Peptides against a protein of PDB entry 3JWR. Designs and how they scored, part 238

Target 1, 323 residues: chain A of PDB entry 3JWR
Amino acid sequence: TRELQSLAAAVVPSAQTLKITDFSFSDFELSDLETALCTIRMFTDLNLVQNFQMKHEVLCRWILSVKKNYRKNVAYHNWRHAFNTAQCMFAALKAGKIQNKLTDLEILALLIAALSHDLDHRGVNNSYIQRSEHPLAQLYCHSIMEHHHFDQCLMILNSPGNQILSGLSIEEYKTTLKIIKQAILATDLALYIKRRGEFFELIRKNQFNLEDPHQKELFLAMLMTACDLSAITKPWPIQQRIAELVATEFFDQGDRERKELNIEPTDLMNREKKNKIPSMQVGFIDAICLQLYEALTHVSEDCFPLLDGCRKNRQKWQALAEQ
Target 2, 298 residues: chain A of PDB entry 3JWR as posed
Amino acid sequence: TRELQSLAAAVVPSAQTLKITDFSFSDFELSDLETALCTIRMFTDLNLVQNFQMKHEVLCRWILSVKKNYRKNVAYHNWRHAFNTAQCMFAALKAGKIQNKLTDLEILALLIAALSHDLDHRGVNNSYIQRSEHPLAQLYCHSIMEHHHFDQCLMILNSPGNQILSGLSIEEYKTTLKIIKQAILATDLALYIKRRGEFFELIRKNQFNLEDPHQKELFLAMLMTACDLSAITKPWPIQQRIAELVATEFWEQGDQVGFIDFVCTQLYEALTHVSEDCFPLLDGCRKNRQKWQALAEQ

## One batch from the design tools (peptide; made by RFdiffusion4, then SolubleMPNN)

Design b2_p18_6_s2 (from b2_p18_6, 10 letters changed)
Fold by OpenDDE base, seed 1:
Structure b2_p18_6_s2 (fold): chain B 323 residues (1-323), chain A 18 residues (1-18)
Amino acid sequence: as target 1 above (323 residues)
Amino acid sequence: MEAVKRLLEEQLEAEEAA
């Protein structure tokens, strides 16, 4: 395609030029081509291209395939969300110095997972999928959408000309897929809530050990969630704009819940409750975000900008909630 | 705070019940 030719022939700017190591990164001014260039740079600077012998054209095709399999009519859970999740992962690995704590396979898996974690997202949550009796709800009992996202990820990875993992041994391939699956499934906030207590307790007791395979898996799950939610850490103008996208998508779901399911949506998904957004954001930060970024900062102090951003945005949302 | 947590817990329960 013309897009592939353009991407494959383009000079890839440095990570510094692209600012993709910054926790404050914004994609708002980037074209789709520039987001793809950023993605190439992430793979390159993490040594994934070299270590796993990726062909440039194959990587370009894979990136474009991933991008293509996000829906354009979804306000938030689209390519830009996946891209921003991956960028936060990259920043956490580089600027947050988590790269040195992980294997190359784990890094490879996390980056693929971050880009792929919401593939074919429909702008509705698992509860909607279940209540609407969607065919996907018959295939999966738990984490319905996340299983679907992984299936889409696997489909793309196995598609002709998209096989970025072809340089791996059979064992490396299996390991990578296992980690990808676990990482994508970890983006289900229900699973995060279920598992986070163990992670926080390990941190609190100073018993956290990345050499333990179970704790490593737990950490990767928490890191995925931290990147997935990283919009909450962004500078206020960015945070506010992303929150509007999230609200738009949630309200669209709420509108569908009324129309298709004849139910009253929750306040979070109720367009008529737009004035509750600030207080709900404060609640979300307190219930979900703060402790996660605190724990992540205990694992790596260089991740503090995520925690600091989250705290600053809490203050901003609180101020709006008091008006 | 509790409201958001509850919504996510309800989601988990719904998934477990499926």
Scores: peptide ipSAE 0.016, ipTM 0.602, DockQ to the pose 0.737
Fold by OpenDDE base, seed 2:
Structure b2_p18_6_s2 (fold): chain B 323 residues (1-323), chain A 18 residues (1-18)
Amino acid sequence: as target 1 above (323 residues)
Amino acid sequence: MEAVKRLLEEQLEAEEAA
């Protein structure tokens, strides 16, 4: 395609120029081409291209394929969300110095997972999929969408000309796919809620050990969630804009719940309850986000900007809730 | 090697459906 030719021929700017190492990064001013260039830089600077002998054209095609398999009519869970998740992962690995704690295969898997974790998202949650009796709900009992996202990820990885993992041994390939699957499934917040207690307790007791395979898996899951939710850590103007996108998508679901399922939506998805957004954001930060970024910062102090950003945004939302 | 990779992918998919 013309897009592929343009991307493959383009000079990829440095990570510094692209600011993709910054936790404060915003994609708002970036074109789709620039987001793809950023993604190439992430793979390159993490040594993934070199270590796994990726062909440049194949990587470019894969990135464009991933981007294409996000829906354009979804307000939040689109390519830009996946891209921002991956950028946060990159920043956490580089600026947050988590790279030194992980294997190259784990890093490869996490980056692929971050970019792929919401593939073909329909702008509705698992509860809606289940209640609407969607065909996907017959295939999977739990984490319905996350299983679908992984299926889409696998489909793309196996598509002709998109095989970025062709340089891996059979064992490396198996390991990578396992980690990708686990990482994508970990983005189900229900699973996060279920598992986070173990992680926090290990941190609290100073017993956290990345050399333990189970604890490593747990950490990768928590890291994925931290990147997935990283919009909450962004500078306030960015946070507000993203919160509006989230609200738009949730309200669209709520409208569909009324129309298609004949149910009253929850406050989170109820357009008429827009005035509750600030208080709900505070609740979300307190219930889900703060402790995660605290724990992550305990693993790597260089991740503090995520925690600091989350705290600052909590204050901003609280001030609006009191108004 | 590519054929083996495909078989492994099918196995992973089957384990998920289970």
Scores: peptide ipSAE 0.031, ipTM 0.603, DockQ to the pose 0.022; fails the geometry check
Fold by OpenDDE base, seed 4:
Structure b2_p18_6_s2 (fold): chain B 323 residues (1-323), chain A 18 residues (1-18)
Amino acid sequence: as target 1 above (323 residues)
Amino acid sequence: MEAVKRLLEEQLEAEEAA
């Protein structure tokens, strides 16, 4: 395609030029092509292209395929969300120095997972899918969308000309897919809530050990969540804009819940409760985000900008909630 | 190797559907 030709022929700017190492990164000003260029740079600077012998054209095609399989009519859970998740992962790996704690296969898997974790998202949560008796709810009992996202990820990876993992051995491939699956499934916030206590306790007791396979898996799950939620850490103007996108999508779901399911939506998804957004954001930060970024910062102090950003945004939301 | 990779993919998909 013309798009592929353009991407494959383009000079990929440095990570410094693209600012993709910054935790404060924003994609708002970037074209789709520029987001793809950023993605290429992430793979390159993580040594994934070299170490796994990725063909440039194949990588370009894969990126474009992933982007294409996000819906444009979804306000928040679209390509830009996936891209920002991956960028946060890249920043955490590089600037946050987590790269030094992980294997190349884990890094490969995390980056693929970050880009793929919301593939074909429909702008509704698992509860809606389940209650609407959608065909996907017949296939999966829990983490319905996350299983679908992984299925889409796998489909793309196996598509002709998109096989970025062709340079891997059978064992490496198996390991990578396992980690991708676990990472995508970990983005189910329900699973995060279920598992985070173990992680926090290990940190609190100074018993956290990345050499333990179970703890490694747990860490990768927490890291995925930290990147998935990273909008909450962004500079306030960026945070506000993203929060509006999230609210739009949630309110759209709430409207559908009223119309299609004849149910009253939760406050989070209730357009009539828009005035509760600031207080809900404070609650979300306190209940979900702060402890995660604290724990992540404990694992790597260079991830502090995420925690600091989260704290700053809490203050901003609290100030709005008091008005 | 590619055939084995495809088989592994199918197995992973089947495990998820279960």
Scores: peptide ipSAE 0.033, ipTM 0.644, DockQ to the pose 0.023; fails the geometry check
Fold by OpenDDE base, seed 5:
Structure b2_p18_6_s2 (fold): chain B 323 residues (1-323), chain A 18 residues (1-18)
Amino acid sequence: as target 1 above (323 residues)
Amino acid sequence: MEAVKRLLEEQLEAEEAA
């Protein structure tokens, strides 16, 4: 395609030029082509292209395929969200120095997972999928959309000309797919809530050990969530704009819940309760985000900008809630 | 190698469907 030719022929700027190592990064000013260039740079600077012998054209095609399999009519859970998740992963690996704590296969899997974790997202949560009796709800009992996202990820990875993992041995391939699956499934906040207590307790007791395979898996799950939620850590102007996108998508779901399911939406999904957004954001930060970024910062102090950003945004939302 | 990879993928898909 013309898009593939343009991407494959383009000079890829440095990570410094693209600012993709910054936790404060924003994609709002970037074109789709520029987001693809950033993605190439992430793979390159993590040594994934070299270590796993990726062909440049295949990587370009894969990136474009992933991007294409996000819906444009979804306000928040689109390519830009996946891209921002991957960028936060990249920043956490590089600037946050987590790269030194992980294997190349884990890094490969996390980057693929971050880009793929919301593939074909429909702008509705698992609860809506269940209540609407969608066919996917019959296939999976839990983490319905996350299983679908992984299925889409696997489909793309196996598509002709998109096989970025063709250079891996059988054992490397097995390991990578396992980690990708676990990482995508970990983005279900319900699973995060179930597992986070173990992680926080290990950190609190100073018993956290990445050499333990179970603790490694747990950490990768927490890291995925930290990147997936990283919008809450962004500079305030960026945070506000992203919060508007999230609210738009949630209100769209609420409108559909009223129309299609004849149910009253929760406050989070209710357009009529827009005035509660600031207080709900404070509640979300306190209940979900703060402890995660505190724990992550304990694992790597260089991740502090995520925690600091989260704290600053809590103050901003609290100030709005008091008006 | 590709045949083995496909078998592994099928196994992963089967585990998800269970």
Scores: peptide ipSAE 0.033, ipTM 0.630, DockQ to the pose 0.022; fails the geometry check

Design b2_p18_6_s3 (from b2_p18_6, 11 letters changed)
Fold by OpenDDE base, seed 2:
Structure b2_p18_6_s3 (fold): chain B 323 residues (1-323), chain A 18 residues (1-18)
Amino acid sequence: as target 1 above (323 residues)
Amino acid sequence: MEAVLKFLQELLDAEEAA
């Protein structure tokens, strides 16, 4: 395609020029081409291209394929969300110095997972999928959409001309896919809620050890969630804009719940409760986000900007809730 | 209802009751 030709021929700017190492990164001003260039830079600077002998054209095609398999009519869970998740992962690995704690296969898997974790998202949550009796709800009992996202990821990875993992051994390939699956499934916040207590307790007791395979898996899950939710850490103007996108998508679901399911939506999904957004954001930060970024900062102090951003945004939302 | 949404709703309800 013309898009592929343009991407493959383009000079990829440095990570410094693209600012993709910054936790404060914003994609608002970036074109789709620039987001793809950023993604190439992430793979390159993490040594993934070299270490796994990725062909440049194949990587370009894969990136474009991933982007194409996000829906354009979804307000938040689109390519830009996946891209920002991956950028946060990159920043956490580089600026947050988590790269030194992980294997190359884990890094590869995390980056692929971050980009792929919401593939073909429909702008509705698992509860809606289940209640609407969607065909996907017949295939999976739990984490319905996350299983679908992984299936889409696997489909793309195995598609002709998109096989960025062709340089891996069979064992490396299997390991990578396992980690990708676990990472994508970990983005189900229901699973996060179930598992986070173990992680926080290990941190609290100073018993956290990445050499333990179970704890490694747990950490990767927590890291994925931290990147997935990283919009909450962004500078306030960015945070506000992203919160509006989230609200739009949630309200669209709520509208569909009324129309299609004949139910009253929860406040989070209720357009009529727009005035509750600030207080709901405070609740979300307190219930879900703060402890995660605190724990992550304990693993790597260089991740502090995420925690600091989250705290600052809590203050801003609280101030709005009091007006 | 998803556990997260239920939990968030419970928190909101608790804040309103306080």
Scores: peptide ipSAE 0.026, ipTM 0.673, DockQ to the pose 0.066
Fold by OpenDDE base, seed 4:
Structure b2_p18_6_s3 (fold): chain B 323 residues (1-323), chain A 18 residues (1-18)
Amino acid sequence: as target 1 above (323 residues)
Amino acid sequence: MEAVLKFLQELLDAEEAA
């Protein structure tokens, strides 16, 4: 395609030029092509292209395929969300120095997972899918959408001309897919809530050990969640804009819940409860985000900008809630 | 996701009740 030709022929700017190492990164001013270029740079600077012998054209095609399989009519859970998740992962790996704690396969898996974790998202949560009796709800009992996202990821990885993992051994391939699946499934916040206590307790007791396979898996899950939620850490103007996108999508779901399911939506998804957004954001930060970024910062102090950003945004939301 | 939403709703309900 013309798009592929353009991408494959383009000079990829440095990570410094693209600012993709910054935790404060924003994609708002980037074209789709520029987001793809950023993605290439992430793979390159993480040594994934070299270490796994990725063909440039194949990588370009894969990126474009992933982007294409996000829906444009979804307000928040679209390519830009996936791209921002991956960028946060890249920043955490590089600037946050988490790269030094992980294997190349884990890094490869996390980056692929970050880009793929919401593939074909429909702008509705698992509860809606379940209550609407969607065909996907018959295939999976829990983490319905996350299983679907992984299925889409696997489909793309196996598509002709998109096989970025072709340079891996059979064992490396299996390991990578396992980690990708676990990472995508970990983005179900219900699973995060279930598992985070173990992680926080290990940190609190100074018993956290990445050499333990179970703890490694747990950490990768927490890291995925931290990147997935990273909008809450962004500079306030960026945070506000993203929060508006999230609210738009949630309210769209709430409207559909009323119309299609004849149910009253929760306050989080109720358009009539817009005035509750600031207090809900404070509650979300306190209940979900703060401890995670505190724990992540404990693992790597260079991740502090995420925690600091989260704290600053909490203050901003609290101030709005008091008005 | 449902668990998160339920938890958030509980927080909101508690704030309204206070």
Scores: peptide ipSAE 0.027, ipTM 0.673, DockQ to the pose 0.067
Fold by OpenDDE base, seed 5:
Structure b2_p18_6_s3 (fold): chain B 323 residues (1-323), chain A 18 residues (1-18)
Amino acid sequence: as target 1 above (323 residues)
Amino acid sequence: MEAVLKFLQELLDAEEAA
């Protein structure tokens, strides 16, 4: 395609020029081509292209395929969300110095997972899929959409000309796919809530050890969640704009719940309760976000900008809730 | 997400009751 030719021939700017190492990064000013260039830079600077002998054209095609398999009519869970998740992962690995704590296969898997974790998202949550008796709800009992996202990821990875993992041994390939699956499934917030207590307790007791395979898996899951939720850490103008996108998607679901399922939506999904957004954001930060970024900062102090951003945004939302 | 949404709703309800 012309798009592939343009991407493959383009000069890829440095990570410094693209500012993709910054936790304060915003994609709002970037074209789709620039987001793809950023993605190439992430793979390159993490040494993934060299270490796994990726062909440039294949990587370009894969990135474009991933981007194409996000829906354009979804307000929040689109390519830009996946791209921002991957950028936060890159920043956490580089600026947050998490790279030195992980294997190359784990880094490869996390980056692929971050880009792929919401593939073909429909702008509705697992509860809606289940209650609407969608065919996907018959295939999977739990984490319905996350299983679908992984299936889409696997489909793309196996598509002709998209096989970025062809340089891996059979064992490396199997390991990578396992980690990708676990990482994508970990983005189900229900699983996060279930598992986070173990992680926080390990940190609190100073018993956290990345050499333990179970704790490594747990950490990768927490890191994925931290990147997936990283919008809450962004500078206030960026945070506020992203919160509007999230609210739009949630309200669209709520409208569909009323129309299609004849149910009253929860406050979070209820357009009529827009005035509760600030208080709900404070509650979300307190219940879900703060402890995660605190724990991540304990693993690597260089991740502090995520925690600091989250705290600052809590203050901003609290001020709005008091008006 | 349902568990999170329910949890958030419970938090909101508790704040309104408090």
Scores: peptide ipSAE 0.028, ipTM 0.681, DockQ to the pose 0.068
Fold by OpenDDE base, seed 3:
Structure b2_p18_6_s3 (fold): chain B 323 residues (1-323), chain A 18 residues (1-18)
Amino acid sequence: as target 1 above (323 residues)
Amino acid sequence: MEAVLKFLQELLDAEEAA
């Protein structure tokens, strides 16, 4: 395609020029092409292209395929969300110095997973899928959409001309896919809630050890969640704008719940309860976000900007909730 | 996601009741 030709021929700017190492990064001013260039830079600077002998054209095609398989009519869970998740992963690996704690295969898997974790997202949560009796709800009992996202990821990875993993050995390929699957499934916040206590306790007791395979898997799951939720850490103007996108998508679901399922939506998804957004954001930060970024900062102090951003945004949301 | 949303709703309800 013309798009592929343009991307493949383009000079990829440095990570410094693209500012993709910054935790404060915003994609708002970037074109789709620029997001793809950023993605190439992430793979390159993480040494993934060299170490796994990726063909440039294949990587370009894969990126464009991933982007294409996000829906444009979904307010938040679109390509830009996936891209921002991957950028946060990149920043955590580089600026946060987590790269030194992980294997190349783990890094490869995490980056692919971050970009792929919400593929073909429909703008509705697992509860809606289940209640609407969607065919996917018959295939999977839990983490319905996350299983679907992984299936989409696998489909793309195996598509002709998109096989960025063709340079891996069979064992490396299997390991990578396993980690990708685990990472995508970990983005189900229900699983995060279930598992986070173990992670926090290990940190609290100074027993956290990345040399332990179970703890490594746990850490990768927590890191995925930290990147997936990283919008909450962004500078306030960025946070507000992203929160509006999230609210839009949730309200769209609530509207569909009323119309299609004849149910009253929860406050979080109720357009009529828009005035509760600030207090809900405070609750979300306290219940879900703060402890995660605190724990992550304990693993790597260079991740502090994520925690600091989260704290600052909590203050801003609290101030709005008091009005 | 459902568990999170429910939990968040419970927190909000508790705050309003306090």
Scores: peptide ipSAE 0.027, ipTM 0.681, DockQ to the pose 0.067

